# Ledger of designs, part 95: peptides against a protein of PDB entry 3PUK

Target 1, 227 residues: chain A of PDB entry 3PUK
Amino acid sequence: ERGLKSVVWRKIKTAVFDDCRKEGEWKIMLLDEFTTKLLSSCCKMTDLLEEGITVIENIYKNREPVRQMKALYFISPTPKSVDCFLRDFGSKSEKKYKAAYIYFTDFCPDSLFNKIKASCSKSIRRCKEINISFIPQESQVYTLDVPDAFYYCYSPDPSNASRKEVVMEAMAEQIVTVCATLDENPGVRYKSKPLDNASKLAQLVEKKLEDYYKIDEKGLIKGKTQS

## One batch from the design tools (peptide; made by RFdiffusion4, then SolubleMPNN)

Design b2_p11_8_s3 (from b2_p11_8, 7 letters changed)
Fold by OpenDDE base, seed 1:
Structure b2_p11_8_s3 (fold): chain B 227 residues (1-227), chain A 11 residues (1-11)
Amino acid sequence: as target 1 above (227 residues)
Amino acid sequence: SSRSLGLDRPE
């Protein structure tokens, strides 16, 4: 069995580090809250050094300019993280770094992408989505990054029904990213609870898996696999 | 899998 942590690391190495690697070049890596947790779960600082990262910085914090170095932004496609990036490159004369490589953990909305393009396109060398929105915990266990998921899913207040649906949709989306990372199309298994949340989530996952595997990146259709 | 967003530039 391949450990989920190793699979995630291999994906990041291939999709991010190998993609922007230049022999003899060091980069500063900028992380947000989610990607800090993600990398902490599947690698060590020594691993990052081997990939040409000299230092990691928190994108939310004020940072001193290092204008001679290029920056690798490994961040979530959120307004908060994007705004921090824009602050680093908003002025030509006050750029924090020499250039930027941007790798989003998930689908970047067009609104955010257009905002980046309009303001900082000349400073960007790469801009990609790598589709990793989960945290590996154990060999076959992972956690999802959905704020207040427990509260809304288990709330007895009917006024939270709409929010519950949004949370479950987000959870299903992240589960699909796990399947994509593992290159699997598993059958969905669940244990029903009194609030039928598990059944609803299972249906959402199945639907999203079907959509994802209709046509993969190579135009191939994948069959169901054992999980 | 990954998707390019069309802002790739040479070094």
Scores: peptide ipSAE 0.053, ipTM 0.789, DockQ to the pose 0.659
Fold by OpenDDE base, seed 2:
Formats: sequence, C-alpha cells, structure tokens
Structure b2_p11_8_s3 (fold): chain B 227 residues (1-227), chain A 11 residues (1-11)
Amino acid sequence: as target 1 above (227 residues)
Amino acid sequence: SSRSLGLDRPE
C-alpha cells in the first residue's frame, strides 16, 4: 500500500536528498515550522541520518556557525524563512555555513528569489522548488497549513470577505500540491453547504489544476483520476 | 516535479 506518507517521503528523498547527495558528506539541515511538521509526519531521524543529515536546526533560532559544513535549507518560500537564510549568509565574514542548498516547498515569488540572488548567490549551490505544501496524516488524508482557514471561511462577517478569498486561494494552492505530489489530476468532489464555500473552493482547485498541468507538462493535461 | 531556480553552482 502506497500511503500518502510514503509518497511524500519518496518525493522528498528524490527531489531534495538525492539531488544534493555527495558521497561521504554530512550536511546540517535547516527547517522552518512547516517543514518540521512535514518531515515529522513522514520520516524518522534515522531516515534523515541515512540521507546524510547529521543534525537538524530550526532556521528561526540563533545558531552557532559551523563553517566547515554545508547547509541544506528545506524551507517555505516565505519572507520570514528567507530572511533567516539571508542572515546566515549575508555577511562575508559571518557566514554560518560553507555553502547552501535551498529547497522551497512551494513556488518562490520573484521578489524573494531576486533578493536571495542579489545577496547570497555565491553561497548557493542549489535552489529549487519541490511543491509540497501539505502534511500527510493517513494513507489518503492530508492536512492543509492555512492559518485561520476555518474561521474565515465560515465567518458570517462580510468584513472578512477579502481574507476569506485569500484563505481559499491558499487552500486551493495546497490541494494542487497534493495532486502534483501524487501525479494525479482528480475530479473535484464536494458536498454543498449553506455558504457555498465548497463550490467556490472546488472551482479554484480546478482552475489551478488546469494551470499546473498546462505549465508543468508542456501543455499536456492529464485525464481526470480518482481522488 | 521540481523546478530549478537557476542558482545552481558546481561543487
């Protein structure tokens, strides 16, 4: 049985660890809040050791320099995580690590990318997006990481309409990353509720799926699969 | 399923 956890781990192993693997080399891995949860959900520390990770550090915390070791940043493409990375490599005299491999869990905005490029390009060996923005729980169950999603989606306050839209957009994006990870183009199914949020979300997901497959598969749209 | 951002450098 290919549980979702196994699929996610396999993707991370292939897209991240295999991509930057060097024989006999150990790396320090830097995680943010999301990637900590993600890895915790689909692997053990022993698995990470097998992939050449000696220690895991929180990117948000102050850390002692280990200048002789390379760092693997597995982080979300957020200003907070990026700023922490930039602090590690921003000064030539104060670089915390020998070099950096950066793997973003999702699309990195051009603004953030350009900021990284302008300040730390010489320290970067890899910079990739792997598109995993969900937490696997069960074989076919995942959790979205969208703060206050339930609150805003079901808020009767019209003043929250704009925030509701943003939240739904984020949810749709994360659902698409699940599909991308599973290499599926599912037909969207939902149950209607009084606020019609399910229908709106379904439409957003469908639109984003179409966009994803058009872009990623060079214009080839996969047939709908069972989800 | 991954996209390189064009900052890759040889070791």
Scores: peptide ipSAE 0.054, ipTM 0.792, DockQ to the pose 0.614
Fold by OpenDDE base, seed 5:
Structure b2_p11_8_s3 (fold): chain B 227 residues (1-227), chain A 11 residues (1-11)
Amino acid sequence: as target 1 above (227 residues)
Amino acid sequence: SSRSLGLDRPE
């Protein structure tokens, strides 16, 4: 059967590259920390070339303008990544690229969206959310990108309780994106650990899955699938 | 599973 990496790549190809592709046109692609890891896990540079990407750049770094080329931003909906984008297209300075296509890896908060809209809407050709917030490792394995997850989840220090909740929320969100990508509504299974973290995470995942499928564009709630 | 955010502009 098809591995998770191929599924993720196919999703990106359909949702991002096919969405903004123009025959004979090359784009510069801007990546952040997460999307760099994501693409490196499921494709090669040759694959990106085939999709019309001539160069990939780190959004966090200072870059020279290439004003004749359009830019494809494949980034996380974070203040850091958005601020870097705004520096490229802000009204107070010359834009670095001809135009922008923005694809967020997850739900973009209204605050960030409004900030973008207010600052550089005229430069944007496309602004879209896609639900890919995980890293595929093997055919059936994925890795969550949640900094310090291990530390906080297994910390016995009560002072870390608030941060632990934030981490669990982020993990649950990313797990839901896996399910969305695979078009599955799994029966959540877990092994209990002494700190009961697995149970809490499972509850969060189940809740978020339910919410996702209730509001899905298909307008239906899928039955539980095999985990 | 994708959503447009309403900033689409034609070429």
Scores: peptide ipSAE 0.054, ipTM 0.793, DockQ to the pose 0.660
Fold by OpenDDE base, seed 3:
Structure b2_p11_8_s3 (fold): chain B 227 residues (1-227), chain A 11 residues (1-11)
Amino acid sequence: as target 1 above (227 residues)
Amino acid sequence: SSRSLGLDRPE
């Protein structure tokens, strides 16, 4: 059984570090809250050094310009993280870094993408989505990062029904990214009691898995795998 | 598994 952490690291190494690697070049890496947790869960600082990262910085914090170095942004496609990036490159102020490589952990909404494109496209060398939106805990175990998931999913207030659905959609999407990372299409198992949340989530996952494999980059449809 | 967003530029 392959460890999920090693699989995640391999994915990041291939999709991010190898993609922007230049021999003899060091980069500054910018992380947000999620990617900090993600990398912490699957690698060491020594691993990042080996990948040509000299320093990791929190994108949310004020940082001094290092104009001679290129920056690797490994961030979530959120307004907060994007706004921080735009502060570095998108304003009339001096650019903080020589150029930017951007790797989003998930699907970047068109609104955010267009905002980036309109303001600082000339500074961007790479802009990709890598679809890793989970934190590996142990082998085949992961934690989802969905704000207020517990509150809405287990709220007895019917007025939260719409928000509950949104949360479940987000959870389902993140589960699909796990499957994509592992390159598997698993059968879904769940416990139905005491609430139907697990059943609903399972249905969403199955639907999204079907959609993902039907429209993936390779155009391949995979059968059910053992997971 | 990953998708380019069409902003890639040469070095």
Scores: peptide ipSAE 0.052, ipTM 0.793, DockQ to the pose 0.686; fails the geometry check

Design b2_p11_8_s4 (from b2_p11_8, 5 letters changed)
Fold by OpenDDE base, seed 4:
Structure b2_p11_8_s4 (fold): chain B 227 residues (1-227), chain A 11 residues (1-11)
Amino acid sequence: as target 1 above (227 residues)
Amino acid sequence: SSRDLGLTLPE
């Protein structure tokens, strides 16, 4: 079952490709590690060609300038990806592309956003956040992309407590993006034994869902639609 | 959903 893949693709198509579409224009698309996996999970190269993408480049790699073409950055809001973008357009380097459209897969911290704005605002035609921070596998199954999640969540070392919280936060956020993509406010079920990780995660998810719908739905809180 | 970060320059 690939229902979720279709939903994710549709979301990307609407939020990214349709948003920056220009008739007859081709763009270079820059991807990072996460978005490479994401797109690979829900589309083919032919699909991207149909959306006006001529070539896909890895943002982490050294790339030759194509100054006559605009670039579509579909990337995660991480320091690493942002730094690569800044290298492409920053004042300290020659611009690699004509202009940039930036679509972040999640909330971009103000610090990163301000850094971008300060360095290369004149090169940016669009900068937008889209809430897709998961990789679809099946109709109702997805994979979270949280580095070292397993290690920190199940570490018996108390010194990892702080990192564990960060990881839990990240996972909760990604789960919320799934819900947002599906337009659902689910009831959260979990098994707490032997550790309370599941319970903690559930609480975070519930909190974030509440916050999300409060903000997104003009203060309206959706009831639980799924279990 | 998505959020516009407000960096949009006219073409």
Scores: peptide ipSAE 0.044, ipTM 0.713, DockQ to the pose 0.624
Fold by OpenDDE base, seed 3:
Parts: structure tokens; sequence; C-alpha cells
Structure b2_p11_8_s4 (fold): chain B 227 residues (1-227), chain A 11 residues (1-11)
């Protein structure tokens, strides 16, 4: 029942907490809307305490400086979250924390990355992408976080065709992150509907899976498995 | 599955 949740937690523990762990050191962790949901789905506050997190804060809220402590940013690569980070460490404001560790849940656009680099590079100890862009529900079920997905996918307005494609791309990308997290390349199953959105999404997923495994860090191509 | 973005300062 909690298989996927456990996998996600282990991934976060390894990729984020273990990566920036220092003995005897406590950090403040900054979360956005997505990562709040993500962590809530796969861990408890006690788990975070064990990983050296003294307190979690909402990145969107105004926060008091704690200049003697390092901050762990576990956030989505969105303009909103990045802007909040920049307010904490940018040249236009006083630094709120001693230093920053940044872990993005997905690929960070070059524009955002360059903006961070130009403004806050001297304050950043780590900056990584960990590619977890889904919410685990149960052992083999997850929820996608794609804004306006329902609206565009089921819109009868032909003028939304381009936006529908963008949404489907985002959905497909998140599905691929699930596969990456589970280290498997599953066959895709779907039920067709009048708009054939499921078929289109399946094709996008398959394409992205192929691309991912062709260019993965290990340079390995995996065959399709039973998911 | 993870990518280092190359912004790493010494501890």
Amino acid sequence: as target 1 above (227 residues)
Amino acid sequence: SSRDLGLTLPE
C-alpha cells in the first residue's frame, strides 16, 4: 500500500538530505506548495527531524532571518518559488540564512537557473535537480500536479489545442519522473475516449521514456517492464 | 535520475 511512498521517501532522503548532511548541523527547510504536498504524502515531521531539519517554512511567506543557520530549499523550479528564494539571498535584500542548498523537484529552466546563478551564486552550497514531480497515493498510484490540466484536456474549444499540448507534455514529463524514481520502463496502458487524450498522452510518455533512458546518467537503455 | 546543476561552494 505504501510501496511508492517509501520509494519516494528513500529517494528524497538519499538525493536531498544525505547530500547536504553535516554532523551536528540543523537546517531550516523551505517548501513550496508542491513539495509540501509531496513530503506530507511520504513522511512525518519526526522523519524530517531525524534528517536534521529543525523547522519547515513556507517559502511563499515572509519569514524572519535566521542568519546563523543554513537553509535547505526543496522546491519546484517555478518562477514563483525561485523569486521567493531570490528574495532570501538576492542582492536586493539582506540574506536571511547563512547559506542555501537548493534541490529542485524537476528540470530547472535555463532562464531560472541563470537568474539564480547571476544573483545568488555566492550563497549556494548545492543546486541540484532530483526529478520527483508527482504525489504518491498508494503502492502504484500517483497524482499529477499540472495546473489547468482538466480544463485544457477536455476543452471543446479548438483554440486551446496548443495549450492542451503543453499540458499533456507536462503530464507526460511527470509520469516519466515516476518511472525514473522506480527505475523501470513500463508498458503504457490506456482507455481511449472520444477526444483520444489518453492515446496522445501515452505516446508522449513513451517518447519521453525513450529519450530519458537513452540519455540517462548511466547511459543505459532498459527494456519495457511490467509496471 | 538526478542532475547536479553545478552550483557548489566549498563547505
Scores: peptide ipSAE 0.103, ipTM 0.777, DockQ to the pose 0.665; fails the geometry check
Fold by OpenDDE base, seed 1:
Structure b2_p11_8_s4 (fold): chain B 227 residues (1-227), chain A 11 residues (1-11)
Amino acid sequence: as target 1 above (227 residues)
Amino acid sequence: SSRDLGLTLPE
């Protein structure tokens, strides 16, 4: 089996870089907090150079305009990242780059998409979702990007119950993106904890996996694989 | 899998 890092890189290469590749063209790539961690986990700067990226920039920082170059935005579909993009292209006179390619790491809410469409549609060459919302750590190990997950999942305070549920849903969604990336439908294994968090999470993952394969473009439900 | 969001302008 290929390591998870290589699988993730291959997915990004195919879904992002190959999709917007132009012979002899260099692009500036804009990253947010999550995608910076993601790319750092599965590639080197030399790899990005080979894919036609001249420089990487943080989307949250003030940047000098490079109006002759196109920009590749590899970002999370969050209000913060989207707002930063809109600042780059919101005004015709203040466009920082020649054009934009946008690749979201997860499902983009319609509200955010409509906001982009209303303000910057003429500057966008591509806008896609690629569904990679996890960080590969080892060949078969990954971490999830869910803020305060530990606090809410293990809080004894009943007032945090609603927040706990939201966090567990987010975790389950990210696990499904791992399975999608690996093209696997694994059996779910867990150990019970005093708060029964593991059991609840397992059920959420199983449900979401079933939903994912039912609505897959190929219309094929894959059998369970060994995890 | 990936989904195209429909904002694709010709170059």
Scores: peptide ipSAE 0.046, ipTM 0.763, DockQ to the pose 0.640; fails the geometry check
Fold by OpenDDE base, seed 5:
Parts: sequence; structure tokens; C-alpha cells
Structure b2_p11_8_s4 (fold): chain B 227 residues (1-227), chain A 11 residues (1-11)
Amino acid sequence: as target 1 above (227 residues)
Amino acid sequence: SSRDLGLTLPE
């Protein structure tokens, strides 16, 4: 059985490291909160060294310029992470690194992308989306990175209904990325008791999976796999 | 799968 951690690592290696690899070149890698957890879950520092990463830095922290080195940004497509990137390469400030490769863990909104293009396009060698928005824990276990998910999902307060919906949507999106990573179209199984949250989440996942595979339909109907 | 956002400068 293929461990989820290995699958995730393989995807990152292929989609990120192989994509920007240059012989004899070392890069600084910038991570945010999510990608720090992600990489920590599926690789070791030695693995990153083998992929040409010399140093890992937190994108949220103030960092000293290393102008002779290129930077690999493996970050979530959030305003916070993007703003930190923009500070590194903005037109009003001296760039911290020689150039940037950007890999987003999920769909980057056009607003953020346009902001990047407007400010830092001349410094960017690559900008891609990779659909990995989950954290593997065990061979077939993963953790969703949705803030306060537990609180809102299990809240009896009806005033939290709107937030609960947002949380469930985010969870569903992340589950779909797991399926995409594993190349699976699973039949969703869940326990509905004591709350109907699981049922609602399952419906969202099923809908999103359907959308995902419909888009990929090059005439191939992928059957449901066992979940 | 990964999607190229089209912002790429040559090496």
C-alpha cells in the first residue's frame, strides 16, 4: 500500500522541485504556516537538501537579503503570504533574492495573481498552482488545515451557521485535493451521528469530485474507488 | 495536477 506521505512527497518533488531544478544551483525555500506543516509531515531536511534547497525560511519573518540566490516560494495563495512575497520583490524596495519561483498550494485568485504581476513580474521565473492543501499524518490519514473547524462544526449556536458553511466548504476543497493527489474518485463514506455535518460534508465532497473529474474528462470515465 | 499561471521568465 502506498503511504499518503510518500505520494504527497512524490507530487511535491515532481511539481515543485523538478520543475525549477537547475544543475549546480541551490535555492532558498520560503514557507508559510501551512507548507511548513506539509513538508514536515512528508519529508526530512536531508530530502530537501537533495532537491537543492540549502535553507528554509519562514516567509512571515523579516529576513536578510541573499541577493545571489534564487528563492523558491512554496506558499498558500493567501493575502498574507502574497504580501510577504511582495515585500521581498516589490518595486519600491531592493529585492531580497536574485529571482523567485512561486508554487501555490491551491488555486490562486485572480486578484492576488494580478497584484503579483503588477508589482513583481520581472523577478518571477515561475508561478504555478499545485493542488496540495492537506497534511498527511499516516499511510491513509491526513489532516485538514481549516482554522476552528472543530469549533464551528460542533457548535450548537445557530449564529455560527454561516461560518460553519465556510468551514465545510474549505474542508471539502482540501479533501478533493487529497483525491486528486491519490488519483482517486472515492465513494464517500461517513458517520452521520450525532450531527449531520458529515453528511453535508460528504455531499460537498461528492459534488466537487464530480466537478473535478468532469473537467478532466478526456473521454475517460473514472470509476469510483473504495474509500 | 499543477497549473501554470503563465508568469515565467527565461533562465
Scores: peptide ipSAE 0.062, ipTM 0.757, DockQ to the pose 0.585; fails the geometry check

## One batch from the design tools (peptide; made by RFdiffusion4, then SolubleMPNN)

Design b2_p12_3_s1 (from b2_p12_3, 4 letters changed)
Fold by OpenDDE base, seed 3:
Formats: sequence, structure tokens, C-alpha cells
Structure b2_p12_3_s1 (fold): chain B 227 residues (1-227), chain A 12 residues (1-12)
Amino acid sequence: as target 1 above (227 residues)
Amino acid sequence: MLTPKEIEEFFK
């Protein structure tokens, strides 16, 4: 069995680095908070060098222009990360890099995508979603990155009910990316006590798995795998 | 920009 870290790296290698590879070309890679953690969990700098990455930069920080080099943005589809990207390419005079390849870790909302398209589409060579929104920890263990998940899931305040649903949806989406990364469509098991949070999350995951695997790449329905 | 050494330590 290949460890989860190896599977994640292989997927990133195929979906990101192989996709934008150009022989002899070096790129600057821009990371946000999540993708920094993600890459740190599944690769080394030597691996990135082999993929043509010469420098890694934090997208949130002010950076000096390197106008002769192309930039690889491996970022989460959040307003914060997108806004930082837009500052890099918002005007001809402020353009920091020669061109951009953008790879989102998950589905990019239409509002953010349209904002990018309207302002700097001419600078973008690629814009794809790779569907990895979890951090591999061990061969069979991963963690989710959902802010305030614990607070909203277990808050006794009824006013937090709507936010709890949003958090549950986000968690379910991340779990589905794990299944997609492993190419699995498992049955979902949960412990029902003491609260119904696990049950609710399980139902969301099952529904999203059904939607995701409704039609595979060959146009066929992918059946449930044993778990 | 991170130095090469800093980058190596970051991803070690």
C-alpha cells in the first residue's frame, strides 16, 4: 500500500507540475497558508527543484517584481489569496511576473473566477482546480483545515446554527477530496453518540460522493467500493 | 524571498 503522502504528491505532480512543465524553464511558485502546509507534508525542496521551481514565495507578503519569470500559483480558492494574485497582475505597470499558472486546491466560486477573468485574464496561461483540500499526516490519517470548526459544531448557542451548516459543508467537501485522491467511493460509517454531528456530516459526505461519482471520466457510474 | 537554506529547512 502506498502511503497517503505519496498518493497526494503523485497527484500534485501530475495535475500541477506536469501540466505546466516546460523544458529548461524555471518558475517562481506562490503559496498560501494551506498549500504551504500541504506541500510541506508530502514533499521536499529537492522534489520541487526537480519540477522546475527555483524560488518559493508567500503570496500574502509584499514581493519584488521578477518580470522575466513566470509564476506558478498553487493556492486555495479564497478571497484573500485571489486578491493577492490580483495585486500581482492588476495593472501593466504593477505586473510582478511574466505570466501566471493558477492551480486551485478546490472548486473556485464563480464570483472569484469572474473577478480574475475580468481583470487579468491575458496574463494567465492556465487556471485549473486539482481537488485536494486536506493535509496528509500518516499513511491512513489526514487532517482538515476548516477554521472554527470545533467552535461552531459544538456551540450551544442556537444563533450559530447557520454557521454550523457552512462548516459541515466545508468539512464534507474536504473529505470528498480525500476519497477522490484515493480514487475511492466508500461507504460512510460514523458514531452517533453523543451528538448527531457525525451523522449529519456522514450524510453530507455521502451526498457529495454521489454527486462527484455520478459520472466518471468515461461517462459511467462508479459503484461503491468496499470500506 | 527565502534563501536556499531557509527553503531547504522549510521543506525538510
Scores: peptide ipSAE 0.016, ipTM 0.519, DockQ to the pose 0.020
Fold by OpenDDE base, seed 2:
Structure b2_p12_3_s1 (fold): chain B 227 residues (1-227), chain A 12 residues (1-12)
Amino acid sequence: as target 1 above (227 residues)
Amino acid sequence: MLTPKEIEEFFK
């Protein structure tokens, strides 16, 4: 089947599930808001079961320890998700799971990465960035998980200018992950009127594409830091 | 495709 959803699923299967797969081993999978939507868009629960996932849990919710099982964290590299992970492994006595495999949907900032390494390095078996930060809707349609994008892009309030830039940067980053997922470096076309938003976004995308293809960021695996 | 109902069934 040719379609964006299939491509996304194949990438996730290869980059995440195949990477941490062990014969006969079941894992608990932790999802955040974005990855819940992502998986919902491109797979079925039966698919996840076939990949060795027995239980799915929301990382933001309080959870009971299952110390005999390993956990697969498929999460966005945000302070919120990282903080939830850190709470799961913050102390030896309070570890919720046997070990962790972490797969980030995008580049994890050094600040967050260092925070993880300093606190939970011994509990982490994998830490990988897979660069999927979009939701496939149709074969040729996707959406971006950028809160309030519409509001800030079209707000006439000058006080929102800074936030508009942040939103546009985030959108551009996510668009790059689409291109990366499709293994494409497309030319960017846009409609410039009535606002210059499309032009600005196009420029951001082009710049980020150039940066991305200078360095192969596909499937980057970060090793443990000695502690 | 996971439905909201399916997700809730497996979330703890």
Scores: peptide ipSAE 0.006, ipTM 0.461, DockQ to the pose 0.024
Fold by OpenDDE base, seed 1:
Structure b2_p12_3_s1 (fold): chain B 227 residues (1-227), chain A 12 residues (1-12)
Amino acid sequence: as target 1 above (227 residues)
Amino acid sequence: MLTPKEIEEFFK
């Protein structure tokens, strides 16, 4: 398996599974809608078994407690997913699992983080943010999971202008995670006609790339990748 | 905004 899918899997393996691995320990993994799609796109169940995952559960569904096992939450930083996590650990007497490892697919807003801190801090062994908010499709193709993106970007209704900007910001952020995953800081090219959507998105991506690579993980400034 | 490192340290 080559290309973007393998790169994504390798990053998840390093950032998530290697980080929380303990010899001889099995975990239950909780996924939301986005991470279900993400893992399905880049790995098989056998791969997850090798990483110490015995069962995969949907975080949105009611689940029976397995109090002797630790849980690995690989979820998006959304109110919906966080609220589901909080229901699992919010009560001392009704904890569904022994402990939690939380890995967010993107930056977790302070409001959500504070909510977690206030309620469940003692149950959490790890809480990390990984930077993967896209779905790899092919070796050189990915998709963005932004609800109603097409509608808002191409709606003729002027009342949707503010929503269009929100969608474009979300898309730009996800594209930056692709570049980060590939360790690239590319020049952005676009087709501007008939609408200025592509131009606006390109500008947002370029700005966010500049911010992201101002200081890399090694404390170095990363220049533009040659075409 | 909390840094990833700060988040990790909080839950140690």
Scores: peptide ipSAE 0.018, ipTM 0.435, DockQ to the pose 0.665
Fold by OpenDDE base, seed 5:
Structure b2_p12_3_s1 (fold): chain B 227 residues (1-227), chain A 12 residues (1-12)
Amino acid sequence: as target 1 above (227 residues)
Amino acid sequence: MLTPKEIEEFFK
């Protein structure tokens, strides 16, 4: 049985590091809060060094320019992370690095993508989505990075209904990335509770799985697996 | 797996 951590690391290695690798070239890697947690769960510092990363920086913090080195941005597709990237490359005189490789952990909204293209397209060598938005804990266990999910899902306050829907959508999207990473299209099973949270989430996941495999790169609908 | 100390060192 393959451990989930190993599968995630191999996916990142193939989709990110192998994609931008150049012989003898070192890069600075920029991480946000989620990708810091993600990498900490599935690799070691020595692994990153072997992949040509000399320095890791927090994208949210002020950083000194290293204009002779290229930067690898491994970040979530959020306005906060994108804005930090844009500050690094928004002006020719203010460029902090030589060039950028951008890898998003999930689907990047068109609004953010267009904002990037309009401001610093000439500085970008790669811009890809790798579809990993979960954190592996052990061989068959993962966690989702959705702030306050527990509160909104179980709050009795009706004013939180809209936020609950947003949280469940985010959770469903992250679960789909787990299935995609494992190359699985499972039948979703759940245990019913007094609240319909589990059933609602299951329905969202099933719908998103159908959509994901319907519009995948191969254009094929993958049948249900026995997972 | 990266330790908390290693993560801190990365972001120094």
Scores: peptide ipSAE 0.006, ipTM 0.410, DockQ to the pose 0.023

